# Peptides against a protein of PDB entry 3QIS, part 10

Target 1, 334 residues: chain A of PDB entry 3QIS
Amino acid sequence: PSLELSRREFVFENVKFRQLQKEKFQISNNGQVPCHFSFIPKLNDSQYCKPWLRAEPFEGYLEPNETVDISLDVYVSKDSVTILNSGEDKIEDILVLHLDRGKDYFLTISGNYLPSCFGTSLEALCRMKRPIREVPVTKLIDLEEDSFLEKEKSLLQMVPLDEGASERPLQVPKEIWLLVDHLFKYACHQEDLFQTPGMQEELQQIIDCLDTSIPETIPGSNHSVAEALLIFLEALPEPVICYELYQRCLDSAYDPRICRQVISQLPRCHRNVFRYLMAFLRELLKFSEYNSVNANMIATLFTSLLLRPPPNLMARQTPSDRQRAIQFLLGFLL

## One batch from the design tools (peptide; made by RFdiffusion4, then SolubleMPNN)

Design b1_p8_5_s3 (from b1_p8_5, 4 letters changed)
Fold by OpenDDE base, seed 2:
Structure b1_p8_5_s3 (fold): chain B 334 residues (1-334), chain A 8 residues (1-8)
Amino acid sequence: as target 1 above (334 residues)
Amino acid sequence: SFVLPPLE
C-alpha cells in the first residue's frame, strides 16, 4: 500500500485557550490495493497525539484512487491550558500516520501558544499588575515559581520574610475583580443569571480582553460575563479552596465557626478570592426577585468550581461528600 | 452596599 499526502508540515500560529484552530490535508491511495490508515502512538506514548490535538478521522479505509480529507484540530481546554501557560508543554508534536502492511508517514505539528490568565494560578495572577500578554514568558516562569514558594510559606505558617523591593501583590487577581465588578454593576437584575449560557464568540472576546487589557467594561452579555467567571474558576490549576483543605471543608460543613477557621488557613490570594466571591454572591442573592438566583442554586453551582476534590479522590466522591461541600458554601451565603 | 476592593 502507498499514500500520497498533500501536506506534512502544520503550523498553528497564536494558539489561544478555548479557540479551536483547524488545518486540513488530503491523503490519497496512489496504490493498486485498498489500504487501512491510522494515527498510532510513538514509542512510549499512550496516545497518538498530545491532549490539545486531534485528527479527524484518526483512522479509515481507502480504496485505490480514493481520497480523504483529514482535519487536525488544535483546542486548548482547561486540561491543557496550565501546562501550556507554564511552558511545560508547547505547540509541538509529531503524528505517525501508519499504513497497515505499509509505511509510516510523519507529520510535523508546530506553532506558538499565547498565555492566558485562565489556567494561571491565583498567586501568579496576584503578582501580575499588567495583562498576561504583556508579561515576558521568562517572567511568567519566575512568577509561577514565586507563587509556589509563597503558597508553601503560607501553608507552613511561615512569617513572610522581609518584603524586599518586590512589588506588593494584588489582594485578588485583576481578572476576577473585573469579572465580579462587571456582574455587580450590570447583572444584579439579570433574569436567569448563571442559569442561561453565554455566547461562545462573546466568551472568546472576554478571554482575549482579560488576557490583553484592563478594560473599563467587559464586552458581551451578562450571561457571557457570568459564564466567563465560571470558566475562570474551573480552569484554575489549584481551586479557590486548595486541595489540601478539601477534606477539612467537608468535615466542618455543619459548623459555621470551623468553616471560617478552615478558610482562614487558605493562602492569602485564595482566601481573599474566596471572601470576595462570597461577598459578591451574598449581594447577588438580595436581588433574587429579579435575577431568580437562590442560595441553593448558587451553592450547588459554585461548589464544583471552588471546592473540587483532589485528583486522587475525584472518582470516589460520594453523594454525601457533595452534600457536605454544598453545605460548606451555604454557610457563607446565608 | 457591597464594596469591591480597589484594583491596587
Scores: peptide ipSAE 0.050, ipTM 0.826, DockQ to the pose 0.790
Fold by OpenDDE base, seed 3:
Structure b1_p8_5_s3 (fold): chain B 334 residues (1-334), chain A 8 residues (1-8)
Amino acid sequence: as target 1 above (334 residues)
Amino acid sequence: SFVLPPLE
């Protein structure tokens, strides 16, 4: 069996969070026998490609002189955004197109990723006074390392932050402040807020706006701004309630005093974001006659975002644990 | 009216 490939090198320029890019190529059976093709894992890989890449179709049969178009789709979801923002991963891969009883064909994937405030840690964002696209990649790495070390020191109840040297971090990320301030000003009377989806084009404009500027006003509908807040919270590498406090939140869910004590033990940025969001959501609930928002809907929606089970417990979450998590959040909304 | 805290 033998194949001819129309292209073997693919470049994906300026890859962004949630922006699909596609490159296509043709494969042709230039042999005299039917062939089966498949993309196969490299040695030591579990998958034929990185999580942000997909081939469609990834396998198939070709008769002699048959041709098929293959799409290479690059899409950075919440599952890949953090490792691309940190530069731990890059827009580089090698695909192995295997022929049954034939040879391997190598495809080279390359490109560049543009960092996003979506999928960046709350700690790092509190240190970013400028849009993330204005921050050199080298400084992003340093900010993440420093953020990790300060979080660890805070958890260990070590010596108070030396008052002296570096620029004081923001109380909350500017991106969260901008989203919530916009919703508070313009969306309190919005019917079906957090129930109606935003527009995909408007979501992309909001993300690009927050990554590149500090706007006076966020573009798009109130529904798109509301969904952008949900996407931001979902994309956080660590949820607003740190994974280490998850079980304590469940255990305290019916004791409002213990719940407040658990929240007081969050890292400063996480605690500030939590309090800021709860203050906004309690204000939004006062307009329930206009926006159709109720405490049970909000608690159910935001619990999945703010109080995620640790990765080791995700597969084991019981309906009882979910109800405790919702009850924990309800104690801050009511 | 509740006022959300400004960016400090």
Scores: peptide ipSAE 0.046, ipTM 0.813, DockQ to the pose 0.654
Fold by OpenDDE base, seed 5:
Structure b1_p8_5_s3 (fold): chain B 334 residues (1-334), chain A 8 residues (1-8)
Amino acid sequence: as target 1 above (334 residues)
Amino acid sequence: SFVLPPLE
């Protein structure tokens, strides 16, 4: 069996978080026998491609002189965004198109990724006084290393070094501040806030705005700004309540005094963000007659974002654990 | 009153 490929090299320029890109190529059976094709893993890989890439179709049959179009789709989700922001991964891959009883065909994937404040740690963002697209990639790496060391020092109750007034980290990320300030000013009376989805185009504009500028006003509807806050919290590599405290939050869920003690043990940035969000959400609940927002809805929605189970426990989360997690958050909303 | 931390 043999194939002819219309293209073997693919370049994906300016790849962004949540922005789908597509490249297409054609494969033709120029042989005299039917062939089965499939994308196969390389010798040391579990998957035929990186998590941000897919082929459609990834397998199939071709009769003699048959032709099929294959789409290569690049999409950076919450699962790939952190590794691409740090530069640990890149928009580079090699696909192996295998023919049964035939040859392997290699496809080269290349391109560039544009960093996002989405999927960046709270600690790194607190040190980032400028938009992420203004920060050199080398400095992003340094900010992540420094952020890891400060998280460890904070957990160990080490006294912060008296860093000069110019190098002091923000109390909360500017991106969270901008989103919450906008929602507080303009969305308190918005009917069905956090219940109506945003527009995908407006979400992309909000992400690009936060990555490239410090706006006076965030673009888009109140629903899109509200959903952008949810996406931001979901994309965090470490949730607002650190994984290390997850079980202690569940164990304390019915004791409001212990719940407050657990939150006091969070790293400074995480603790500040948690208190800031809880203060905002309690303010929205005062306008429940206008915005249709209630404490049970908000607790249910934000619990999955703020109090995520550690990756090793995700598959084992019981309905009881979920109810305890909701009860923990309710103690800060009521 | 809800008080936002300043962006300093």
Scores: peptide ipSAE 0.053, ipTM 0.834, DockQ to the pose 0.848
Fold by OpenDDE base, seed 4:
Structure b1_p8_5_s3 (fold): chain B 334 residues (1-334), chain A 8 residues (1-8)
Amino acid sequence: as target 1 above (334 residues)
Amino acid sequence: SFVLPPLE
């Protein structure tokens, strides 16, 4: 069996968070026998492609002289955004199109990723006074490494923040400040806030706006701005409540005094973001007659974003753990 | 009134 491929090299330029790109190619059975094709893992890989890539179809049968279109879909989700922002991963892959009882065909995937404030750490974002797209990639890597080291130092209580550094970190990321300031100004009376989904086009505009500028006004509906805040919190590599404190939050969930003590142990940026969000959400709850937002809904929604189980515990999260996590957050909303 | 911290 043999295949002819219309293309073997694919370039995905300017790949962005949540922006789907598609490239298509044709495979043709130029042989005299039916053939089965499949994308197969490379020798050391568990998957035929990286998490941000998909082939459709990834397998199939071709009769003699049959042709099929294959779509290569590049989509950076929350699961890939952080490793692409850091440059740990890149828009590069090799796909192996296997022909049953035939040969392998190699497809080269290449391109570039445009960094996003979505999926960037709170620590790094607090050091970014300019939009992330204005920051050189080399400096992003340094800021992430420095952010990790400063998180560890903050947890260890070892070094007073050198008040003398000419570039004081922001108290909260400008991106989250802008989102919350917009919602506070314009969305407090918005019916079904955080219950109605945003528009995908508006979400992309909001993301691009925050990545490239410091806007006076965020584009899009209040629903899109609200969903952008949720997406931002979900995409954080380290949740607003650091993984190290997760179990302590659950254990303290019914003691509001201990809950406040646990939050006081967060790194400065995480603690500031948490307090900022809780203050906003408590203000939003005063408008419940207008926005239909209640404390239980908000606690349920934001708990999954702010108080995520550590990756090693995600598969073990019980309904009791979820209820404790919700109860923990309720103690800051009421 | 809730006051958001300014962007510094």
Scores: peptide ipSAE 0.046, ipTM 0.814, DockQ to the pose 0.764

Design b1_p8_5_s4 (from b1_p8_5, 5 letters changed)
Fold by OpenDDE base, seed 1:
Structure b1_p8_5_s4 (fold): chain B 334 residues (1-334), chain A 8 residues (1-8)
Amino acid sequence: as target 1 above (334 residues)
Amino acid sequence: DFVPFPLE
């Protein structure tokens, strides 16, 4: 069996968070026998491609002189955004197109990723006074490392940072401030806020706007701005309530005094973001007659974003744990 | 009352 490939090198320029890119190529059976093709894992890999890449179809049969179009789809989800922002991963892969009883054909995937404030840590964003696209990638790495070290120092209650030489971090990320301030100004009376989905094009414009500028106004509908806040919180590498406090939040869910003590133990940026969001959501709840937003809906929606189970517990979350998590958040909304 | 943080 033998295949002819129309292309073997693929370049995905300016890959962005949540922006689908597609490249297509043709494979043709130039042999005299039917053949089965499949994309196969490289040696020591579990998958035929990285999580941000997909081939469609990834397998199939070709009759003699048959041709099939294969789509290579690049999509950076919340699951890949953080490692691409840090430069730990890159838009580079090698696909192995295997022909049954035949040859392997190698495809080279390359490109560049454009960093996003989505999927960046709260600690790094609090140190980032300019849009992320204005920050050199080398400095992003340093900001993430410094953020990790400061988070550890904060958790260990080690000596107050020498306030003297480094520019003071923001109390909350500017991106969170921009989203929440917009929603507070323009969306408090928005019917079905957080219940109506945003437009995908507007969501991309909002993401690009936050990554590249400090706008006076966020583009798009109130629904798109509201969904962008949800996407931002979902894409955080560590949730607003740190994984280390997850179980304590569940255990304290019915004691509002203990709940406040647990929140006081968050790293400064996480604690500030949590308090800021809770203050906004309590304000939004005053307009429930206009926006159809109630405490149970908000608690149910935001609990999955703010109070995520640690990765080792995700598969074990009980309905009781979910109810405790909702109850924990309700104690800050009421 | 909700007080937005100033952008410093």
Scores: peptide ipSAE 0.037, ipTM 0.792, DockQ to the pose 0.935
Fold by OpenDDE base, seed 4:
Structure b1_p8_5_s4 (fold): chain B 334 residues (1-334), chain A 8 residues (1-8)
Amino acid sequence: as target 1 above (334 residues)
Amino acid sequence: DFVPFPLE
């Protein structure tokens, strides 16, 4: 069996968070026998492609002289955004198109990723006084490494942040401030806030706006701005409540005094973001007659975002653990 | 009252 491929090299320029890109190519059976094709893992890989890439179809049969279109879809989700922002991963892959009883055909995937404030750590974002797209990639790497080291130092209580450094970190990321300030100003009376989905086009505009500018006003509907806040919180590599405190939050969930003590142990940026969000959400709850928002809904929604189980425990989260996590947040909303 | 943090 043999295949002819219309293209073997694919370039995905300016890949952005949540923005789907597609490239297509044709495979043709130029042989005299039916053939089965499949994308196969490389040696030591578990998957035929990286998490941000997909082939459709990834397998199939071709009769003699049959041609099929294959779509290569590049989509950076929350699961890939952090590793692409850090440069741990890149828009580069090699696909192996295997032909049963035939040859392997190699496809080269390349391109560039444009960093996003979505999927960037709170620590790094607190150091970014400018939009992430204005920050040199080299400085992003340094900011992430420094952020890891400062988080570790803050957990170890070792060194007071030298308040004398000319570049004081922001108290909260400007992106969170912009989203929350917009929602506070314009969305407190919005019916079904956090219950109605945003528009995908508006979400892309909001993401690109936050990545490239410091707007006076965020574009899009209140629903899109609200969903953008949820997406932002979901995409955080470390949740607003650090993984190290997860179990303590569950254990304290019914003691509001202990809950406050646990939050006081968060890194400065995480603690500020948590307090800022809780203050906003308590304000939003005063408008429940207008916005249909209640404390149970908000606690349920934000618990999955703010108080995520550590990756090693995610598969073991019980309904009881989820209820404790909700109860923990309720103690800050009421 | 909710007081937004100033952007520095």
Scores: peptide ipSAE 0.040, ipTM 0.788, DockQ to the pose 0.899
Fold by OpenDDE base, seed 5:
Order: structure tokens, then sequence, then C-alpha cells
Structure b1_p8_5_s4 (fold): chain B 334 residues (1-334), chain A 8 residues (1-8)
């Protein structure tokens, strides 16, 4: 069997979080026999491509002189955003297009990623006084490493060494402050807030705005700004309630005193963000006659974002665990 | 009343 490929090199410039890019190529059976093609894993890989890449179709049959168009889709979700922000991964891959009883054809994927405040740690963002696109990538790596070390020191109750005239970290990330301050000012009377989806174009504008500027006003509808806050919280590498405290939150869910004690043990930035969000959501609930928002809806929505099960326990989450997690959050909304 | 955190 034999194939002809119209292209073998693909460049994806300026890849961004949640922005789909597509490149297409054609394969043609220039042989005398039917061909089965498939994308196959490289040696030691479990998948034929990185998580931010896909081929469509990834397999198929071609009769002699038949042609098929293949789409290469690049999409950075919450599952790939953190490793791309840190520069641990890059927009580079090699795809192996295999023919049954034939040859392998190699495709080269390259490009560049533009860092986002989405998928960046709360610790790193508290150290970041400028928009992430103004911060050199080398400094982002240093900020994430330093932030990891500070989280570990905080969990171990190690006194922060008064290292020198380093600028004091923000109490909360500026991105969370901007989103919540906007919603507080403009969205408290918004009907169906957190129940109506935003516009995809407006969500992209909000993400780009937070990555590149410190705006006086966030662009888009109140629904898009509200959904951007949910996306931000979902994309955090470590949830607002750290994974180490997950089980203790569930175990304390019916004791409001123990719940407050568990929250007091969070790292400073996580604890500040949690208290800030709970203060905002309690304020929003005062406007329930206008915004149709109630405590049970808010607790159900935000629990999955703020109190995520650790990755190793995610497949084992019971309906009872989910109800305890909701009850934990309700104790801060009421 | 909701009191926003200052940035500074």
Amino acid sequence: as target 1 above (334 residues)
Amino acid sequence: DFVPFPLE
C-alpha cells in the first residue's frame, strides 16, 4: 500500500486557551490495493497525539485512487492549559500516520502558545501585579516554582522567611478581583445570573482582556462575565479548596465550627479567595428577588468548582460525598 | 455589606 500526502508540516501560531485552530491536509491512495490508515502512538506513548491535538478522521479505509481530507485540530482545554502556561509542554508534536502492512508517514506539528491567567495557580497570580502577557515566560516558571514552595511552607506551618524587599503578594489575584468587582457592581440585579450561558465570542474577549490588560470595565454581558468566573475557577490547577483538605471538608460538612477551622488551614491566597467569593455570593443572594439566585443553586454550582475531589478519588465520588460537599459550602452562604 | 479586597 502507498499514500500521497498534500502536506506534512503544520504550524499553529498564537495558540490560546479555549480557542480552536484547524489545519487540513489530503491523503490519497496512489497504490493498486485498498489501504487502511490510522494514527498510531509513538514508542512509549499511550496516545497518538498530545491532549491539545486531535486528528479527524484518525483512521479509515481508502480504495485505489480515493482521497480523504484530514483535519488537525488544536484546542487547549483546562486539561492542558497549566502545563502550557508553565512551558513544561509546548505546541510541538509528531504524528505517525500508519498504513496496515505499509509504511509510516511522519507529520510535524509546531507553533507557539500564548500564556493565560486561566490555568495559572492562585499563588503565582497573587505574585503577578501585571497582566500575564507582560510577564516573561522565564519569570512565570520562577513564579510557579516559588509559589509551590510557599504553598508547601504554608501547609507545613513554616514561618515565611522574611526574604528581602520582594514586593508583597496581592491578597487575591487581580483577575478574580476584576471579575467579582464587575459582577458586584453590574450583575446583582441580573435575571438568571449563573443560569444563562455567556456568548463564546464574549468569553474569548474576556479571557484576552484579563491576559493582556487591567481594564476599568470587563467587556461582554453579565452572563459572559459570570461564566468567565466559573471557567477561571474550573481551570485552576489546584482548586480554591486545596486537594489535601477535600476529605476534611466532607467529614466536617455538618459542623459549622469545624468547617471554618478547615478553611483557616488553607494557604493564605486560597483562604482569601474562598472568603472573598463567599462574601460576594452572600451579597448576591440578598438580590434573589431580582436575579432568581438561591443558596441551593449557588452551592450546587460552586461546590464542583471550589471543592473538587483529588484526581485519584474522582472516579470514586459517591452521591453522599457530593451532598456533603454541597452542605459544607451551604454553611458559608447562609 | 460586601467589601472588596483592595489590590494594594
Scores: peptide ipSAE 0.038, ipTM 0.783, DockQ to the pose 0.836
Fold by OpenDDE base, seed 2:
Structure b1_p8_5_s4 (fold): chain B 334 residues (1-334), chain A 8 residues (1-8)
Amino acid sequence: as target 1 above (334 residues)
Amino acid sequence: DFVPFPLE
């Protein structure tokens, strides 16, 4: 069996969070026998491609002189955004197109990723006074490392923040402030807020806006801005309530005094973001006659975003644990 | 009333 490939090198320029890119190529059976093709893992890989890449179709049969179009789809989800922001991963891969009883054909995938404030830590974002696209990648790495060290120091209660030579961190990320301030100004009377989905095009514009600028106004509908806040919270590498406090939040869920003590133990940026969001959501609940928002809906929605189970416990979350997590947030909304 | 934090 033999294949002819129309292209073997693919470049994905300016890959962004949640922006699908597609490159197509053709494979043709130039042999005299039917052939089966498949993308196969490399020797040390479990998958034929990285998590942000997909081939469609990834396998198939070709009759003699048959041709099929293959789409290479690049999509950075919440599962790949953090490792691409840090430069731990890159838009680089090698695909092995295997022909049964034939040859292997190598495809080279390359490109560049544009960093996003989505999937970046709250600690790093509190140190970014400028849009993330204005920050050199080398400085992003330094900000993430420094942010990790400051998180650890704050959790250990060991060292006061050395107020010295580094620029004072923001109290909350500017991106969260921009989203919440916009929603507070323009969305308090919005019917079905957080219940109606945004538009995908508007969500991309909002993400690009937050990554590249500090706007006076966020583009898009109130629904798109509201969904962008949810996407931002979901994409955080560490949730607003750090994984280390998850169990203590569940254990305290019915004691409002203990709940407040648990929140007081969060890293400064996480604690500020939590209090800021809870203050906004309590304000939004005053307009329930207009926006159809109630405390149970909000607590249920935001619990999955703010109070995520640690990865090792995710598969074991009980309905009781979920109800405790909701009850924990309700104590800050009521 | 909800008061947004100033961006410093």
Scores: peptide ipSAE 0.040, ipTM 0.804, DockQ to the pose 0.889

